# Peptides against a protein of PDB entry 8YVU: the designs that were tried, part 152

Target 1, 39 residues: chain A of PDB entry 8YVU
Amino acid sequence: PQLCYILDAILFLYGIVLTLLYCRLKIQVRKAAITSYEK
Target 2, 160 residues: chain B of PDB entry 8YVU
Amino acid sequence: TWLTVLKKEQEFLGVTQILTAMICLCFGTVVCSVLDISHIEGDIFSSFKAGYPFWGAIFFSISGMLSIISERRNATYLVRGSLGANTASSIAGGTGITILIINLKKSLAYIHIHSCQKFFETKCFMASFSTEIVVMMLFLTILGLGSAVSLTICGAGEEL

## One batch from the design tools (peptide; made by RFdiffusion4, then SolubleMPNN)

Design b2_p23_2_s3 (from b2_p23_2, 14 letters changed)
Fold by OpenDDE base, seed 3:
Structure b2_p23_2_s3 (fold): chain B 39 residues (1-39), chain C 160 residues (1-160), chain D 39 residues (1-39), chain A 23 residues (1-23)
Amino acid sequence: as target 1 above (39 residues)
Amino acid sequence: as target 2 above (160 residues)
Amino acid sequence: as target 1 above (39 residues)
Amino acid sequence: LGELALLLLLYVIDLFFELFKSL
C-alpha cells in the first residue's frame, strides 16, 4: 500500500510536467500558425 | 531549430532512460539488502534471482549514456554506437518485461493459494511486497523500453 | 488501498494519453517548421 | 556503494536541470 502511494506521487509529478510541456508546445504551434497566416 | 528540438528530445529520453535504470538498480539493491532472496521459498522473487534489476539497469544506463554522448559529440560513429546500444537496451527491456510478468503471475498465484487473509503472516506480507515491487519495476521497464525505442527511431532517422 | 490502485491506473492512462498528444503536437510543429523552410 | 549511488543521483539531477534549461 505504501508503494502504491509512492507510485501515485511519481505519476502525478510526471503528469504535471507533461501537462506543462504540452501547454508550452501548444502555444508554440499556435504562434507558428498565426505567423503562417500573416504571410 | 528542428535539429535542436530533436537533440533536446534525445537528451530527455536518454536522461529518462538513465533515471529509470537508476531507480531499478536502487530497488534491486534495496530488496537484495533487506531480503535474503536465496532463503525465500518459491519463485516470488524470480526476477530478482535472475538479476534483472542489475543487468537491465546496466543496459538502460549504457544506452542512455551513449545517446547523450552521441548527441553531444555529433559524430557519425557515436550515432551508430548509440543505435546499437538502444536496440540492445530495447531487447533487454522486452526480456525484462517478460520475466516480470512471469514473476507477477507466480506472486499472484501464491497469494491466491495461501488465501492471504492474514496480512501479518510473514509469507503473505512478502508475497504482497514482491507483487508491489514487481508492478513498479514493470512500470519502470515499460518507460525505459519506450525511451530506448524512441531513441532508436531517432538514431535510425539520423542515419537516413 | 484499492483507491490507490485505481488512482494509479487513472494516472497511468493520463500519462499515456498526454505522451501521445505531445508526440502528435511535436510532429505538427516539425511539419510546420519544414514547410516554413521550403518557402 | 551508497556514495556512488548518491553521486549518480546528483549527476542525473544535474542532467535533468540542464535539460530543463535547454528546453
Scores: peptide ipSAE 0.475, ipTM 0.796, DockQ to the pose 0.035
Fold by OpenDDE base, seed 4:
Structure b2_p23_2_s3 (fold): chain B 39 residues (1-39), chain C 160 residues (1-160), chain D 39 residues (1-39), chain A 23 residues (1-23)
Amino acid sequence: as target 1 above (39 residues)
Amino acid sequence: as target 2 above (160 residues)
Amino acid sequence: as target 1 above (39 residues)
Amino acid sequence: LGELALLLLLYVIDLFFELFKSL
């Protein structure tokens, strides 16, 4: 059970990091789309 | 286009494979350092007794390294070597998954037999710990296998 | 304790889904970059 | 940015290797 909580913490951290990366990438896609539309 | 994308992701996949290998080694070493698996009753750590974290991690590490090197040097001989290593790692991963599933079944059976309602009993704790570690290792092995297969497909695509 | 394992499974699934989405988004960014470079 | 992310990942891996070597 304690290890489960540790795993939860690791997975949660991983999920947060991935979410942040995804958000950054999504912003990049949006910027690229805007730049492509202005051209 | 798909192959070009895969080639660009090859280094990433290789790194992911190495990381997976390292995590597997970490778990293996932690379990081996904390627990004398040889003295544990039952086969709850059968995957560790088989040395899977060690050899599996080695295979994944080698495959990942070769994939990275192959991508960096763009040499035809390295592509073949990487393909071979990735294929071997994929086979190793599949074998590892099988071993881990067997271990998981044994661990679950152990938990069921001992009616582990009280996690405070050493045996129940060990069985639960084993189950947790095996599940983690299984997930890591699946990730490693996925990366190795992806790298194998990339390498095969470069040879065609 | 059982809730912890359920949480682990959910977080793991979430991690996989996010990874797949990230890969797809990365591919989209690359396609957008290629399309922008060819104009 | 992908290269940077890869470089960061490689750096983290190297850091882990160094940690393992120190252990």
Scores: peptide ipSAE 0.483, ipTM 0.796, DockQ to the pose 0.068; fails the geometry check
Fold by OpenDDE base, seed 5:
Structure b2_p23_2_s3 (fold): chain B 39 residues (1-39), chain C 160 residues (1-160), chain D 39 residues (1-39), chain A 23 residues (1-23)
Amino acid sequence: as target 1 above (39 residues)
Amino acid sequence: as target 2 above (160 residues)
Amino acid sequence: as target 1 above (39 residues)
Amino acid sequence: LGELALLLLLYVIDLFFELFKSL
């Protein structure tokens, strides 16, 4: 039972970090697409 | 381009805030419907007794809605209104976190004192259930606060 | 306890989906970068 | 897929607005 709450916290943190990384990566893809169109 | 990205981020943050508010309302309504909190002895449900799921959800909902409306209409008065609402929601979120932490400490202390090994004892079940709900609400409140702060920063950046 | 396990399952599923999406996006960024260097 | 995700997000937003209007 205590392990469940710890797991929840870890999974929650992981979800936040992945969301931030996904946003960064999506921004990079968009920047790369824009630079490819300006060329 | 960066403004378009920020705009999309604002919309996402607003939706997250509204979703958080709705989940808090759902938990509040379920707990109030299943349990008569007024008849529960002790401070196990102190956050519910304080009405946090209701007023917190209202603040987050208003903040999220105003943020979305402000983003869609691009009117200066709506931007200021959204900034004010997000600031108020940030304060409400901070207060909510404080209340939830206090409630969590009391619930944990209760569980420890009564050595709640028997899950089937009504008091121990109620204390454990309260602890679980409070933890979930704490996470939701942290998410809501994060969204409100982010929206506040974005709104402040548009006013400068 | 049961709610904790349900939350763990949801967060775990969300984490897996995000990881897969992130990996796909990362591969796309790498492919775009390689095609930009070959031009 | 990004557009679909955006459309889904917009749909969820609209659903929330309708829920709030109904309350």
Scores: peptide ipSAE 0.457, ipTM 0.783, DockQ to the pose 0.049
Fold by OpenDDE base, seed 2:
Structure b2_p23_2_s3 (fold): chain B 39 residues (1-39), chain C 160 residues (1-160), chain D 39 residues (1-39), chain A 23 residues (1-23)
Amino acid sequence: as target 1 above (39 residues)
Amino acid sequence: as target 2 above (160 residues)
Amino acid sequence: as target 1 above (39 residues)
Amino acid sequence: LGELALLLLLYVIDLFFELFKSL
């Protein structure tokens, strides 16, 4: 049971980090699309 | 194309495979250090008794290393070697998944038969711990197999 | 304990889906960058 | 940035290997 909670914590942290990276990448794509539309 | 994407991610997949192998070795070592698996009665640790964490980790580690080296040097002989190693790792991963599923079934059956309501009982604790470790190893093996298969497809696409 | 395992499975699935979405987004960024470099 | 992230990952893995070798 304790190992399950540790795994949950690791997976949760991983999910948060991936979500943040995805958001940053999505913002970059949007900025690139806007810059391409203004040319 | 999907092949071009896989080629660009080949190094990442190789690193993931090595990491998976290392985690499997760590879990195997920890379990062997904490639990005398040889003296544990029953099939709860059948995957560990079979030495899967050890040989599986070796196969995945070799496959991952060869994949990384092949990508870095771009030599035809290394590409073939990586393809062979990834194929072997895919077979090893499939065998490992099968062993882990069998172990998981036995562990779950043990928990059910002994009506493990009290997790503090030594036998129930051991069965629960085994189940947790086997599940973790199963997820890692699936990840390793996915990486090995992806690398195999990438390598096969380079030979065509 | 059962809830912990279910949570692990959900978090694992979420991690896989996020990884796939991240890869797709990264490909889109690269395509946009190449298209911007050819103009 | 992807290459940098990969390099960082490799460095962390190498650090982990060294830690395991020291243990």
Scores: peptide ipSAE 0.468, ipTM 0.787, DockQ to the pose 0.066

Design b2_p23_2_s4 (from b2_p23_2, 15 letters changed)
Fold by OpenDDE base, seed 3:
Order: structure tokens, then C-alpha cells, then sequence
Structure b2_p23_2_s4 (fold): chain B 39 residues (1-39), chain C 160 residues (1-160), chain D 39 residues (1-39), chain A 23 residues (1-23)
């Protein structure tokens, strides 16, 4: 049972980190698209 | 274009904050309806006794609503109001996290002391249930705080 | 304890879905960067 | 898509909450 809670915490942290990385990557795609349009 | 993207993100963050607040209220109301916290021996539900699900949800709801209104009206005074509300919501979230961590520690200590192998014992069941709810509320509070901080940064950026 | 395992399963599924989305977005960023370099 | 991912995360958390509420 304790291992289950630890796993939940790890999976939750992983979900947060992936969400942040996804947001950063989305911003980069948008920046690249804007730079290509100004050119 | 970037400002439009940030504006859409701000609205989403506001909605997320309101949703988090509603979920916290739902948890609070369910626990209060099913369990008479006043009659529970020990500090297993200390976060509920402190009223965190209620006041925290109110702060998050107000912050989210003000953020949405500020975005819609695009008025300088509303931006300042939203910034203030988001700051207050961030402080409330931090306090809530602290209370939840304390509650979680007490609940875990209770489970450890009573060696709750018999899940059918009412006290052990309540302690386990409390721990699960507190963990869920902690996650929601972290999400709410993240949204409030993000909205605060966006609002501060518009004042500059 | 059974609820913990159910939560683990859902969080794991969410993590997989986010990973797939991240990979797709990463490919898009790479494509956008290449297109901006050719201009 | 990031917004959608966050919404999905919130939906999953809400679903867990509802499951916990029913039990």
C-alpha cells in the first residue's frame, strides 16, 4: 500500500513535468511560426 | 499575436482556477456531509476543521473570476484588481498546502501507530479515506497555486 | 488501497498520452525549425 | 493542445474524485 502512494506521487510529478515541457514546446512552435511569417 | 496567446492562456488559467475551487468545495461538502468531523477522535481531518476546502475554494473562485473579467474588459483598474486577487489566492494556496501536509503527516502517523492491517476497523478506514482525500486536495491546491501564480505573472507583465 | 491502484492506472495512462502528444509536438518544432532555416 | 492536456488532467482528477466520492 505504501508503494502505491509513492507510485502515485511519481506519476503525478511526471504528469506535471510533461505538461510544462509541452507548454514550452508549444511556445517554441509558435515563435518559430511567427519568425517564419515575418520573413 | 503573443498578447492574444497570453490572453487565451489567461482565460484558461482562470477557468482552471475556478474548476479547482469547485472540486475543493465538492470535497469539502462531501466530507462534511458524510462524516461528522467534530466527533472524529484525533486530528485526522485537521485540514477540514481549519475550513481550508471552503475558504481556499472561495479565494480561488474569486481570483479566477477576476482574471476572466479583467481579460474581457481590458481595463487597467481590473488588471490591478486581478493581480491583487491572484496574489491573495497564491497566499491562500500556500497556506492550504501547509495545512494539508500537516494533516497528511498526522493521518500517516495514525495509520502507522494503529498498524491498520484490519481495513474494516472504522478508525483505520476513516484514516485511510482521509489520507486519500487530503492527497487529492493537495494536488488540486498545487494546480490552483500554479494557475494563480501564472495569472499574477501575466497581470504584472501587462502593467509593465 | 484498491483506489490507489486505480489512480495509478489512470495516471499511467495519462502519462502515456502526454508522452505521445509531446513527441508529436517535438516533431512539429523540428519541422518548423527546418522550414525557417531554408528561408 | 497544452490547454487540452491540462483539461484532460483536471478531468482525470475530477473522475478520481468522483470515484472516491462513490466509494
Amino acid sequence: as target 1 above (39 residues)
Amino acid sequence: as target 2 above (160 residues)
Amino acid sequence: as target 1 above (39 residues)
Amino acid sequence: LGLLALLLLLYVFNLFFELFKKL
Scores: peptide ipSAE 0.511, ipTM 0.807, DockQ to the pose 0.280; fails the geometry check
Fold by OpenDDE base, seed 4:
Structure b2_p23_2_s4 (fold): chain B 39 residues (1-39), chain C 160 residues (1-160), chain D 39 residues (1-39), chain A 23 residues (1-23)
Amino acid sequence: as target 1 above (39 residues)
Amino acid sequence: as target 2 above (160 residues)
Amino acid sequence: as target 1 above (39 residues)
Amino acid sequence: LGLLALLLLLYVFNLFFELFKKL
């Protein structure tokens, strides 16, 4: 049971971090697309 | 500006809020259907007894729907309505978080008191289950609150 | 414990999906960056 | 891209909802 909770916490943290990274990357893609459209 | 980014993601945030609300509602309904919370000793399910999954889900759903509608119709009255709904949802979310934290503390205390080394004991299982559900609900509530606050900021920015 | 394991499975699946999406997005960013560098 | 992400999210939600209905 302790291992399960630890795993949940790790997976949860991983999910949050990945979501944040995904958001950042999405913003970067958008910025790159805008910059390419202005050229 | 952050406002411009939030405005572009307003529909996404609204959908996320609705999704969060639906998940919360699903958890609430599942727990209420499987467990007779009234017969459970202690305040392990105090958040459910308070009806948080239901009213919280309703508030978040309404807020999300209004936000989506406001974005789609681009009408000034809808922006104001969305802002109001998001504000209400933010308050509801904050209240829900508080209730869930209290419930979580009680559940954890229950687990500690009963020295739940033997997970197969019904009481320990119920307390653990409650803790898991409350943690999930807390997470969903935080996400909902974040979306509602973000939508509120977007709406406020449009009124400006 | 069963619920914890179910949650772990869901979180794990979510993490995998997010990782795949992140990888795809990262590849897109890289492609966009390469295309912008060639212009 | 936001719309696509939203559509994907809605699709996942719908899939989940359908899965839940089958359960």
Scores: peptide ipSAE 0.473, ipTM 0.791, DockQ to the pose 0.089
Fold by OpenDDE base, seed 1:
Structure b2_p23_2_s4 (fold): chain B 39 residues (1-39), chain C 160 residues (1-160), chain D 39 residues (1-39), chain A 23 residues (1-23)
Amino acid sequence: as target 1 above (39 residues)
Amino acid sequence: as target 2 above (160 residues)
Amino acid sequence: as target 1 above (39 residues)
Amino acid sequence: LGLLALLLLLYVFNLFFELFKKL
């Protein structure tokens, strides 16, 4: 049970970090698409 | 640039496979050392009885090592060898997932049948512990499979 | 304890999905960058 | 970015291994 909670905490942290990275990458894709359309 | 990125990805995937394999071996060794699985009634540890932590870890270790060696030497024969090893590791990972799912079902069934209201009962504790370990092993196996499949795709891309 | 395992499964699935989405997005960014360089 | 995700994964695995070693 305690190991499960530790795993949850780590997976949660990993999920947050991945979400932040995904958001950043999505913003970059959008910026690249806008720059391509202005050309 | 793309090839350099793929090369870095291959090395990392290989390291991930080795790490996953080591963790699987550690779990297998700990379970075998702490628990006499032979004296545990039922199939709660069926994945361990099947030796999955051992052979799975070997396959992942071999695939990871071959991937790293293939990447370092950049030789066509090593790429083929790595591809074969990664394919074998992917099959092993799939088999491992299947075994672990079966083990999870048996463990959950045992917990349900024994109505483990008293977690302090040795049997319920063992079943819960087994379930936890099997879940961890399942996660590791999925990660190993993901790495092996990724390496297989990368290796196949180098042969085309 | 059961809730912990369910949470682990959800978080793990989320992590896998995010990783796949991240890979797809990264490929899209690379394709967009290549297309922008050929113009 | 893939390398970063992978480094994070390795870090998480290492953290787990260290936690398991301490338990």
Scores: peptide ipSAE 0.513, ipTM 0.805, DockQ to the pose 0.189; fails the geometry check
Fold by OpenDDE base, seed 5:
Structure b2_p23_2_s4 (fold): chain B 39 residues (1-39), chain C 160 residues (1-160), chain D 39 residues (1-39), chain A 23 residues (1-23)
Amino acid sequence: as target 1 above (39 residues)
Amino acid sequence: as target 2 above (160 residues)
Amino acid sequence: as target 1 above (39 residues)
Amino acid sequence: LGLLALLLLLYVFNLFFELFKKL
């Protein structure tokens, strides 16, 4: 049971980090699309 | 630029806040239906006794709904109303987190004092169950607070 | 304990889905960068 | 993709809300 809670914490942290990375990557794709449209 | 990004995600943040509120309400109702909290001795369910799942869910739901309506109608009066509601929801969320942390500490202390090695002991089971629910509610409240604060910043940026 | 395992399963599934989406988005960013360099 | 994710989230939310109304 304690291992389950530790796993939950790790998975939760991983989910937050992945969400932040996904947001950053999405912003980069949008910036690249805008730059391609201005050319 | 950062304010513009937040403004574009305002509806998403509002929906997230409402969803968080609904999940908190679901947990509150399930706990109230399965357990008679009024007859439980101790502070294991102090957050539930305080009614946090209910009033917190209502505040977050109202804040999220107002934020979505404000974004859709783009009316100045709705922006002010949403800002006020989001600010109130942020304060409520902060208070809720504090209550949940206190409840969690009490629940953990109870488990430690009773040396709950046997899960099938009724008191230990209830303390463990309370701890699990409180932890889940704490995470949901943190997410709700994050959304409410983000919406508050968006609303403040629209008034400036 | 059972709730912990359910939460672990949900978080694990969410993590897998996010990882797949991140990989797809990263490939798109790389393709966009290559296309921008060829212009 | 963000809009699709939002629509899916709204759909799940509506489903939950309807379930809550029935309960």
Scores: peptide ipSAE 0.471, ipTM 0.785, DockQ to the pose 0.071; fails the geometry check

Design b2_p23_4_s1 (from b2_p23_4, 15 letters changed)
Fold by OpenDDE base, seed 2:
Structure b2_p23_4_s1 (fold): chain B 39 residues (1-39), chain C 160 residues (1-160), chain D 39 residues (1-39), chain A 23 residues (1-23)
Amino acid sequence: as target 1 above (39 residues)
Amino acid sequence: as target 2 above (160 residues)
Amino acid sequence: as target 1 above (39 residues)
Amino acid sequence: SELLQQYLLFLLALVSLLLQLAL
């Protein structure tokens, strides 16, 4: 049971980190798209 | 196209919010069906007494639904509405996290005070069960908050 | 304990989905960068 | 219990909203 809770914490942290990275990547894609449209 | 991907992402976030809300509701249903919270003494189920599973689920559901609708209809007013709803959902999520943390602390304190070495003692079982449910709800709330914040940032970026 | 394992499964699935989305987005960023460089 | 009633009402509202979105 304790291992399960630890796993939950790790998976949760991973989910948060991935979400943040995804947001950063999305912003980069948007910036790239805007730059491409202005050319 | 980039727009199609962005729309899929927003839809995914909206669906995630709805799913989170539904899971929270399922937990609420299970707890209410198995336990009569009104008869449980103490603050072990303080989050349930505060109605968090309900209002939290409502906020996340509304936010998710509005996000999906906003993406589908591409109307400027819907984008603003979605942004507002996501912001409200983010605030609700933060409040929910706070309530759940308080509940978790109380539950853990209860377990510690009663020296719950025997899992089969009714009070210890209830406290442990409450702790488990609260932890699950906490994770779901954080997921919902993450999705709501993500949608808020996406919506704000579209308005700029 | 059983609920913990269910949560782990859900979080794991969510992590996989996010990873796939991140990979797709990363590929798109790379494609956009290449297209911008060729212009 | 009042809590159970509130919960049921919430569930009904959610189902109604989901149906409205599906439709």
Scores: peptide ipSAE 0.486, ipTM 0.815, DockQ to the pose 0.043; fails the geometry check
Fold by OpenDDE base, seed 3:
Structure b2_p23_4_s1 (fold): chain B 39 residues (1-39), chain C 160 residues (1-160), chain D 39 residues (1-39), chain A 23 residues (1-23)
Amino acid sequence: as target 1 above (39 residues)
Amino acid sequence: as target 2 above (160 residues)
Amino acid sequence: as target 1 above (39 residues)
Amino acid sequence: SELLQQYLLFLLALVSLLLQLAL
């Protein structure tokens, strides 16, 4: 049971980090697209 | 195209919000079916007494639905509506997290005060069960908030 | 204990889906960057 | 209980809404 809770915490943290990274990457893609359109 | 990817992302986030809301409702249903909260002494289920699983799920569901509709119809007024709904959902999620944290603290305090060495005592079992459910709801609420905030940022970026 | 395992399964699935989406987005960013460099 | 009834009504409303979105 303790291992299960630890796993939950790790997976949860991983999910949050991935979500943040995904958002950042999405913003970068948008910026790159805008820059390419202005050229 | 980048637009197609963004659209798929928004839809995914909206679906995630709806799913989170549904899971929260399922947990609420399980708790209500197993336990009569009205007959439980103390504030162990304060989040349930406050109706958080209900109004929180409503806000997340509305936010997710509006996001999906906005994406499908691609109308300016829908984008604004989705942004507003996502913002409201984010506020609701934050409030829910606060309530759940308070409930968790109360549950932990209850367990500590009663020195729940005998797990088989009804009160200790109920407190432990409540704590587990509250923790799960907290995680789900954080996930929902993350999706709502993400959608809000995406919507705000489209309006600029 | 059963609830913990269910949560683990959900979080694991979510993590996999996010990872796949992140990979796809990363590939798109790379393609966009290459296209912008060729101009 | 009143709480259970409210919860059930909310659940039904949500299911109906999801069904409308899926169709």
Scores: peptide ipSAE 0.489, ipTM 0.808, DockQ to the pose 0.048; fails the geometry check
Fold by OpenDDE base, seed 4:
Structure b2_p23_4_s1 (fold): chain B 39 residues (1-39), chain C 160 residues (1-160), chain D 39 residues (1-39), chain A 23 residues (1-23)
Amino acid sequence: as target 1 above (39 residues)
Amino acid sequence: as target 2 above (160 residues)
Amino acid sequence: as target 1 above (39 residues)
Amino acid sequence: SELLQQYLLFLLALVSLLLQLAL
């Protein structure tokens, strides 16, 4: 049971980090798309 | 800009792989220190008997380190080395997952056979503990494999 | 304790999905960058 | 306990590195 909570914490942190990275990547894709459209 | 992002991503994946490897190693060492696996009845700890936490952690650590070094130095030979290491780590991860699944099946079978109603029974506790550790190791191995595969794809993409 | 395992499963699935989405997005960004370089 | 402490320290260092990479 305690290990489960530790795993939850690790997975939660991993999920947050991945979400942040995904958001950053998505913003980059959008910026790249806008830049390509302006050319 | 894109290369910088890719570099950061590769480093992140490498660090994640190293972390996963270290966690696996720690779980392995804890289990080996607390439990004499050789004297445990059944194959509940078959993954530990196979030494997976150790060699798996080593492979993932090496792969992660090589990925980070390759990304930092931007040398073609290091990229190839990292690709090779990540490929090896991916294979190791796949093997580890297989071993862990087998171990998990055995652990679950053990729990089922003993009809573990009372958590405080030593055998049931050990089986449950084993199952929990194996599940955690399985998750970590999948994460490690995911990172290794991602790094392999990134490295292969750089060589093309 | 059962809720913990359910949470682990959800977080794990989320992590896998995010990883796949991140990979796809990364590939898209690479394709966009290549296309922008060819122009 | 010492190994656990070293592991925790390594974990913290890695988390810090990940945070630095993420920021």
Scores: peptide ipSAE 0.514, ipTM 0.817, DockQ to the pose 0.099; fails the geometry check
Fold by OpenDDE base, seed 5:
Structure b2_p23_4_s1 (fold): chain B 39 residues (1-39), chain C 160 residues (1-160), chain D 39 residues (1-39), chain A 23 residues (1-23)
Amino acid sequence: as target 1 above (39 residues)
Amino acid sequence: as target 2 above (160 residues)
Amino acid sequence: as target 1 above (39 residues)
Amino acid sequence: SELLQQYLLFLLALVSLLLQLAL
């Protein structure tokens, strides 16, 4: 049971990091799309 | 700039794979340190007796290392090598998952046969603990496979 | 203990989905970058 | 135990391999 909680913590941290990376990438895609539209 | 971002992402996936392998090794080490498997009667730790944590960790480590080497080597000749390494990594991950599933089935069958839900015995506790560790290793292996497949797709996209 | 395993499964699925979405987004960014370079 | 010895040898081999790849 304690190992399960440790795994949950690792997976949770991984999920947060991926979410942050995804958000950053999404912002970059939006910026690229805006730049292409102004051209 | 874009290539640098992509490289960072690949490195992140490779690091995730290595981290997964290291966690699996840590679990194997903890089990071997806390439990004397040789004194445990029965097939509860048959996967450990068969050396599964060792060879499984080796295969996963090789997969992770191949992925990292593939990402670090930017040479044109290494692009094909990278694709090959990522493919090998994906195959290794798939094989690891298959082995872990077989071990999980065996552990679950043991728990079912001994009706471990009704009786708190040392054997049942050990079987449950083994099952938990195998499940954790399975999840880690699937994460490693996911990273390897992602790297393979990214590498294939660069060749096209 | 069962709730912990369920949480692990959910977090694991979330991690896989995020990884796939991240890869798709990365491919889109690459395509956008190539298109901007050809213009 | 023989199993512990095999495990330790495996760990040493893995650490050696990781070091070779890092360098």
Scores: peptide ipSAE 0.482, ipTM 0.812, DockQ to the pose 0.042; fails the geometry check

